# Peptides against a protein of PDB entry 3JWR, part 323

Target 1, 323 residues: chain A of PDB entry 3JWR
Amino acid sequence: TRELQSLAAAVVPSAQTLKITDFSFSDFELSDLETALCTIRMFTDLNLVQNFQMKHEVLCRWILSVKKNYRKNVAYHNWRHAFNTAQCMFAALKAGKIQNKLTDLEILALLIAALSHDLDHRGVNNSYIQRSEHPLAQLYCHSIMEHHHFDQCLMILNSPGNQILSGLSIEEYKTTLKIIKQAILATDLALYIKRRGEFFELIRKNQFNLEDPHQKELFLAMLMTACDLSAITKPWPIQQRIAELVATEFFDQGDRERKELNIEPTDLMNREKKNKIPSMQVGFIDAICLQLYEALTHVSEDCFPLLDGCRKNRQKWQALAEQ
Target 2, 298 residues: chain A of PDB entry 3JWR as posed
Amino acid sequence: TRELQSLAAAVVPSAQTLKITDFSFSDFELSDLETALCTIRMFTDLNLVQNFQMKHEVLCRWILSVKKNYRKNVAYHNWRHAFNTAQCMFAALKAGKIQNKLTDLEILALLIAALSHDLDHRGVNNSYIQRSEHPLAQLYCHSIMEHHHFDQCLMILNSPGNQILSGLSIEEYKTTLKIIKQAILATDLALYIKRRGEFFELIRKNQFNLEDPHQKELFLAMLMTACDLSAITKPWPIQQRIAELVATEFWEQGDQVGFIDFVCTQLYEALTHVSEDCFPLLDGCRKNRQKWQALAEQ

## One batch from the design tools (peptide; made by RFdiffusion4, then SolubleMPNN)

Design b2_p25_7_s2 (from b2_p25_7, 18 letters changed)
Fold by OpenDDE base, seed 4:
Structure b2_p25_7_s2 (fold): chain B 323 residues (1-323), chain A 25 residues (1-25)
Amino acid sequence: as target 1 above (323 residues)
Amino acid sequence: MEEEAQELAAIEDELEQALLDAYFN
């Protein structure tokens, strides 16, 4: 395609030029092409292209395929969200120095997972899918969308001309897919809530050890969540804009819940209760985000900007909630 | 329904309630 030709022929700027190592990164001013270039740079600078012998054209095609399989009519859970999740992962790996704690296969899996974790998202949560009796709800009992996202990821990875994993051995391939699946499933917030206590306890007791395979898996899950939620850590102007996108999508769901399901939406998804957004954001930060970024910072102190950003945004939301 | 699915649903409900409680308290 013309898009592929343009991407494959383009000069890929440095990570420094693209600022993709910054936790404060924003994609707002980037074109779709530039986001794809950033993604190529992430793969390159993590040595994934070299170590796994990726063909440039295949990587370009894969990136474009992933991007294409996000819906443009979804306000938040679109390519830009996936791209920002991947960028946060990249920043955590590089600037946060987590790269040094992980294998190349884990890094490969995490980056693919971050980019793929919301593939074909429909702008509605698992609860809506269940309540609407959507066909997807017949395939999976829990984490419906996350299973679907993984299925889409796998489909793309196996599509002709998109096989970025063709340089892997069969064992490496299996390992990578396992980690990708676990990482995508970990973005179900319910699973995060279920598992986070174990992680926090290990940290609290100074018993956390990445050499333990179970703890490694747990850490990867927590890291995925930290990147997925990283909008809450962004500089305030960026945070506000992203919060508007999230609210838009949630309100669209709430409107559909009223119309299609004849139910009153929760406050989070109720357009009429937009004035509660600041207090809900404070609650979300306190209940979900702060402990995660504290724990992550404990694992790697260089991840502190995420925690600091979260704290600053809590203060900003609290101030708005008091008005 | 799978036991794990029920557990996850309960967690989701708890999370929702916690967010509501944080707002109203």
Scores: peptide ipSAE 0.048, ipTM 0.760, DockQ to the pose 0.415
Fold by OpenDDE base, seed 2:
Structure b2_p25_7_s2 (fold): chain B 323 residues (1-323), chain A 25 residues (1-25)
Amino acid sequence: as target 1 above (323 residues)
Amino acid sequence: MEEEAQELAAIEDELEQALLDAYFN
């Protein structure tokens, strides 16, 4: 395609020029082409292209395929969210120095997972999918959308001309897919809530050890969640704008719940309760985000900007809630 | 429904309740 030709022929700027190592990164000013260029740079600077012998054209096609399989009519869970999740992963790996704690296969899997974790998202949560008796709800008992995202990821990886993993051995391929699946499934907040206590307790007791396979898996899950929620850590103008996108999507679901399911939406998804957004954001930060970024900072002190950003945004939301 | 699915559904409900409680406190 013309788009592929343009991307494949383009000069890829440095990570420094693109500022993709910064935790404060914003994609708002970037074109779709520039987001694809940033993605190429992430793969290159993590040595994934070289170590796994990726063909440039195949990588370009894969990136465009991933981007194409996000819906444009979804306010938040679109390509830009996936791209920002991947950028945060890249920043955590590089600036946060987590790269030194992981294998190349784990890094490969995490980056693919970050880009793919919300593929074909419909702008509704798992509860809506279940209550609407959607066909996907017949395939999976829990984490319905996350299973679907992984299925979409696998479909793309196996599509002609998109096989970025063709340079891997059979064992490396199996390992990578396993980690991708676990990482995508970990983005279900219900699973995060279920598992986070173990992670926090290991940190509290100074028993956390990445050499333990179970603890490694747990850490990768927590890292995925930290990147998925990273909008909460951004400079206030960015955070505020992203919060508006999230609210828009939630209100769209609430409107559909009224119309299609004949139910009253929860406050979070109720357009009529827009004035509760600041207090709900404070609650979200306190209940979900703060402990995660605290624990991540204990694993790597260079991740402190994420924690600091989260704390600053809590203060901003609290100030709005008091008005 | 699998036991794990029921557990996760309960966690989702608890999460939603926690967010609501945080708003009112």
Scores: peptide ipSAE 0.031, ipTM 0.737, DockQ to the pose 0.416
Fold by OpenDDE base, seed 5:
Structure b2_p25_7_s2 (fold): chain B 323 residues (1-323), chain A 25 residues (1-25)
Amino acid sequence: as target 1 above (323 residues)
Amino acid sequence: MEEEAQELAAIEDELEQALLDAYFN
């Protein structure tokens, strides 16, 4: 395609020029081409292209394929969300210095997972999928959408001309896919809630050890969630805009719940409860976000900007909730 | 301040429950 030719021929700017190492990064001003260029730079600067002998054209095609398999009519869970998740992963690896704690295969898997973790998202949560008796609910007992996202990821990775993992040995390939699956599944917030206590307790007791395979897996899961939720850490103008996108998608679901399922939506999904957004954001930060970024910062102090951003946005949302 | 703290705690509980319900039910 012309898009592939344009991307493959383009000069890829430095990470510094693209500002993709910054935790404060925003994609709002970027074209789709520029987001793809940023993605190439992430793979390159993490040494993934060189270490796994990725062909440039194949990588370009894969990126475009991933982007194509996000829906444009979904307000939040689209390519830009996946791209921002991957950018936060890149920033955490580089600026947050987590790269030095992980293997090349883990880094490869995390980056692929971040970009792929919401593939073909329909703008509705797992509860809606279950309640609507969608065919996907027959395939999976829990984490329905996350399993679907992984299936889409695997489909793309195995598609002709998209095989960015072709340079891996059989064992490396198996390991990478395992980590990708675990990382995508980790973005189910219910699984996060279920598992986070173990992570926080290890941190609290100073028993956290990345050399332990189970703890490594747990850490990768927590890191994925931290990147997936990283919108809450962004500078206030960016955070506020993203919150509007999230609210739009949730309200669209709520409208569908009323129309299609004849149920009253929860406050989170209820357009009539728009005035509760600030208080709900405070609750979200306190219940879900703060401890995660505190724990992540404990693992690597260079991740502090994520925690600091989260704290600052809590104050902003609290101030709005008091009006 | 105590009422505010209780309200926030209630929101946290509701959110956690909503998330659990959304992903496991």
Scores: peptide ipSAE 0.026, ipTM 0.608, DockQ to the pose 0.047; fails the geometry check
Fold by OpenDDE base, seed 3:
Structure b2_p25_7_s2 (fold): chain B 323 residues (1-323), chain A 25 residues (1-25)
Amino acid sequence: as target 1 above (323 residues)
Amino acid sequence: MEEEAQELAAIEDELEQALLDAYFN
């Protein structure tokens, strides 16, 4: 395609030029081509291209395939969300110094997972999928959409001309897929809630050890969530704009719940309750986000900008909630 | 698997409730 030709022939700017090492990064001014260039840079600077012998054209095709398999009619859970998740992962690995704590396979898996974690997202949560009796709800008992996202990820990875993992041994391939699956499934917020207590307790007791395979897996899950939720850490103008996209998608779901399921949506999904957004954001930060970024900062102090951003946005949302 | 699904569904419900409670507290 013309798009592939353009991408494959383009000079990839440095990470510094693209600002993709910054926790404050924004994609708002970037074209789709530029987001793809950023993604190439992430793979390159993490040494993934070299270490796993990725062909440039194959990587370009894979990136474009991933992008293509996000829906454009979904307000938030689209390519830009996946791209921003991956960028946060890249920043956490580089600027946050987490790269030194992980294997190359883990890094490879995390980056692929971040880009792929919401593939073919439909703009509705697992609860909606269950309540609508969607065919996907018959395939999986829990984490329905996350299983679907992984299936889409696997489909793309195995598609002709998209096989970025072809340079791996069989054992490396199996390991990578296992980690990708675990990482994508970890983005189910319910699983996060279930598992986070163990992570926080290990941190609190100074017993956290990445050499323990179970704790490593737990950390990768927490890191995925931290990147997935990283919009909450962005500078206020960016945070506010992203929050509007999230609200739009939630309200679209609520509208569908009314129309298609004949149910009254929860306040979170209810367009008529938009005035509750600031207080709900405070609640979300307190219940979900703060402790995660605190714990992550304890693992690597260089991740502090995520925590700091979260705290600052809490203050901003609180001020709005008090009006 | 069904038990785990029910547990996770309950967690999701609790999460939604927590977000709602933030408005009233």
Scores: peptide ipSAE 0.125, ipTM 0.785, DockQ to the pose 0.450

Design b2_p25_7_s3 (from b2_p25_7, 19 letters changed)
Fold by OpenDDE base, seed 4:
Structure b2_p25_7_s3 (fold): chain B 323 residues (1-323), chain A 25 residues (1-25)
Amino acid sequence: as target 1 above (323 residues)
Amino acid sequence: MEKEAQELREIEDALEEALLRAYFE
C-alpha cells in the first residue's frame, strides 16, 4: 500500500531523462521505484494509457503486482530481466521505429508480454522442471514454464484493482490475450528454433510482408525473442555483468541437478566448466543470436544497434576464448 | 484435425527442445 502510494504520487520523468529509448540502456543503477516509473513511461509514450483509458492507480498497481510475482532469490530470471526485456521492446518500438508497423493492440500485448514473460520463474529450465517431476510438468507437455508465465500473467490481469485492460472491448481483450499468450510462448527457445527458419527464409527471399497475419504473428514471436535475448547486444561492461547473473543461475541449477537429481550437469550448467563460458557465448551468439538480429535489422534498419552490439560482444567473447 | 495438428506440434516442440539441449552439452 505504501509502495503503491509512493509510485502513484511520483512524478514520472521523460523517456529522454530515463534513457529508456536507448538500446544501450542499463538498469543497474536504478531503484525498484525507478524501474516502475520507467515502466509507466513506456505505457504512456506508446499511447497505451490514453488509447485504452488506463487509470493511473490501476496501472501502478498492475506494475507492482507483476514485479511482486518475480522471485527475488533468482539470480537472472527476475523482475530486472523482465524490465530489461520490456525496455528493449520499447526501444525497438521507438528508436527501432517498429511502432509504426504494428497496431496499438499488438504494442499493448507485446509490452505486457515482455514484462510478464517470466513471471514466477524459479531459476531452472523446463528440462529441470520435467526431470524433477514438478507439478507443473503434469499440466503441460512442453513449454512448461512459458505456459505457467502466461497463467500468472492472466491471473494478475484479472485481479481486482489490476485490470489495466478494462477499457478494451471484448474483442480487443480477446485479441490482446491471444497475442500475449503467443508472445510469452515464443520466448521458449525451442519454439524459436522451430520457427526462425521460416522467418529467415521470408527475409532472404524478400517476401516478408507484415500485412500477412501469419507473418505478423511470426514477426511478433521473433521480436519477443530478440528482446528476451537483448542482454547479448548490450555494451560490453553490461554484457559481462548480465552474463555473470546468467552463469550464477545456471550453476545453481547444475548444483541442484547434482544434488536433487543425481545427474551431471551440462557444461552450460556446470560451475566446474566456468572457463568454457567465453566459447559457449560465442557458440550461443553464432547459433541463436546473430541471424535473428540480422533479420530484425532487415525489417527495420533502425534496429542495427542490436546487431552491432551482438557482433561486438562476439568479438569480445572470442578474444577471451582464445586466451 | 486441430487436435492432431496440436499433437504434432507438441512432438516437434519436444524434438527441438532436445536438439537445443544437445547443442549446449
Scores: peptide ipSAE 0.076, ipTM 0.730, DockQ to the pose 0.163
Fold by OpenDDE base, seed 2:
Structure b2_p25_7_s3 (fold): chain B 323 residues (1-323), chain A 25 residues (1-25)
Amino acid sequence: as target 1 above (323 residues)
Amino acid sequence: MEKEAQELREIEDALEEALLRAYFE
């Protein structure tokens, strides 16, 4: 395609020029082509292209395939969300110095997972899929959408001309797919809530050890969630804009719940209760976000900008809630 | 349905309830 030719022939700017190592990064001013260029730079600077002998054209095609398999009619869970998740992962690995704690296969898996974790998202949560008796709800008992996202990820990875993992041994390939699956499934917030207590307790007791395979898996799950939720850490103007996108998608679901399911939506998804957004954001930060970024900062102090951003945005939302 | 699936649904419900309570605190 013309798009592939343009991407494959383009000069890829440095990470410094693209500012993709910054925790304060914004994609608002970037074209789709520029987001793809940023993604190439992430793979290159993490040494993934070299270490796993990725062909440039294959990587370009894969990136474009991933981007194409996000829906454009979804307000938040689209390519830009996946791209921002991956950028936060890149920043956490580089600026946050987490790269030094992980294997190349783990880094490869995390980056693929971050880009792929919401593939073919429909703009509705697992509860809606279940209540609507969607065919996907018959295939999976929990984490319905996350299983679907992984299935889409696997489909793309196995598609002709998109096989970025062809340079791996059979064992490396199996390991990578296992980690990708675990990382994508970890983005189910219910799973995060179920597992986070173990992580926080290990940190609190100073018993956290990345050499333990179970604790490594747990950490990768927490890191994925931290990147997935990273919009809450962004400078206030960026945070506020993203919060509007999230609200739009939730309100669209609420409208569908009324129309298609004949149910009253929860306050979070109720367009008529938009005035509750500031207080709900405070609650979300306190219940979900703060402890995670505190724990992550304990593992790597260079991740402090995420925690600091989250705290600052809590103050901003609290001030709005008090008006 | 698997017991684990039910547990996860209960966690989701509890999360939504907690967020609603936080509005009134």
Scores: peptide ipSAE 0.204, ipTM 0.801, DockQ to the pose 0.419
Fold by OpenDDE base, seed 3:
Structure b2_p25_7_s3 (fold): chain B 323 residues (1-323), chain A 25 residues (1-25)
Amino acid sequence: as target 1 above (323 residues)
Amino acid sequence: MEKEAQELREIEDALEEALLRAYFE
């Protein structure tokens, strides 16, 4: 395609030029081509292209395939969300110095997972999928959408001309896929809630050890969530705009719940409760986000900008909630 | 598997309800 030719022939700017190492990064001003260029830079600067002998054209095709398999009519869970998740992962690995704590296979898996974690997202949560009796709800007992996202990820990775993992040994490939699956599944917020207590306790007791395979897996899950939720850490103008996209998608779900399921949506999904968004954000930060970024910062102090951003945005949302 | 699924659904529901009770009401 012309798009592939353009991408493959383009000079990829430096990470510094693209500002993709910054926790404050925003994609708002970037074209789709520029987001793809940023993604190439992430793979390159993490040494993934070199270490796993990725062909440039194959990587370009894979990126475009991933992007194409996000829906354009979904307000938030689209390519830009996946791209921002991956960018936060890149920033956490580089600026946050987490790269030094992980293997190349783990880094590879995390980056692929971040880009792929919401593939073919329909703009509705697992509860909606279950209640609508969607065919996917019959395939998977829990984490329905996350299983689907992983299936989509596998489909793309195995598609002709998209096999960015072809340079891996069979064992490396199996390991990478295992980690990708775990990482994508970890983005189910219910799984996060279930598992986070163990992580926080290990941190609190100063018993956290990344050399332990179980704790490593746990950390990767927490890191994925931290990147997935990283919009909450962004500078206020960026945070506010992203929160509007999230709200839009939730309200779209609520509208569908009324229309398709004939149910009254919860306040979270109810557009008539738009005035409660600030309070909702404060609650979300307190219940979900703060302790995660505190724990992550404890693992790597260089991740502090995520925690600081989260705290600052809490103050901003609280001020709005008090009006 | 169903036991785990049910647990996760309960967690999701509880989270949503908790957020609503604390910050939307």
Scores: peptide ipSAE 0.103, ipTM 0.751, DockQ to the pose 0.509
Fold by OpenDDE base, seed 1:
Structure b2_p25_7_s3 (fold): chain B 323 residues (1-323), chain A 25 residues (1-25)
Amino acid sequence: as target 1 above (323 residues)
Amino acid sequence: MEKEAQELREIEDALEEALLRAYFE
């Protein structure tokens, strides 16, 4: 395609020029082409292209295929969300110095997972999928959409001309797919809630050990969640704009719940309750986000900007809730 | 599998409730 030709022939700017190492990064000013260039830079600077012998054209095609399999009519869970998740992963690995704590296969898997974790998202949560009796709800008992996202990820990875993992051994391939699956499934917030207590306790007791395979898997799950939720850490103007996108998507679901399911939406998804957004954001930060970024900062102090951003945004939301 | 799925649904419900409580506290 013309898009592929343009991307494959383009000079890829440095990570410094693209500012993709910054935790404060914003994609708002970037074109779709520039987001693809950023993605190439992430793979290159993490040594994934070299270490796994990726062909440039294949990588370009894969990126464009991933981007194409996000829906444009979804307000938040689109390519830009996946891209921002991957950028936060990149920043955590580089600026946060987590790269040195992980294997190349783990890094490869995490980056693929971050870009792929919401593939074909329809702008509705698992509860809606269940209540609407969607066919996917019959295939999977839990984490319905996350299983679907993984299936889409596999489909793309195995599509002709998109096989960025062709340079891996069979064992490396199997390991990578296992980690990708775990990482995508970890973005189910319910699974995060179920597992986070073990992680926080290990940190609290100073018993956290990445050499333990179970603890490694747990850490990768927590890191994925930290990147997926990273909008809450962004500078306030960016955070506020992203929160509007999230609210738009939630309200769209609420409107569909009324129309299609004849259900009164929860306050979170109720367009008529916009005034509750600030207090709900404070609650979300306290219940879900703060402890995660605190624990991540204990693993690597260079991740502090995520925690600091989260704290600052809590203060901003609290101030709005008091008006 | 169904037991785990039910547990996860209960966690989701509890999360929604916690967000609502944050508004009233």
Scores: peptide ipSAE 0.249, ipTM 0.822, DockQ to the pose 0.436

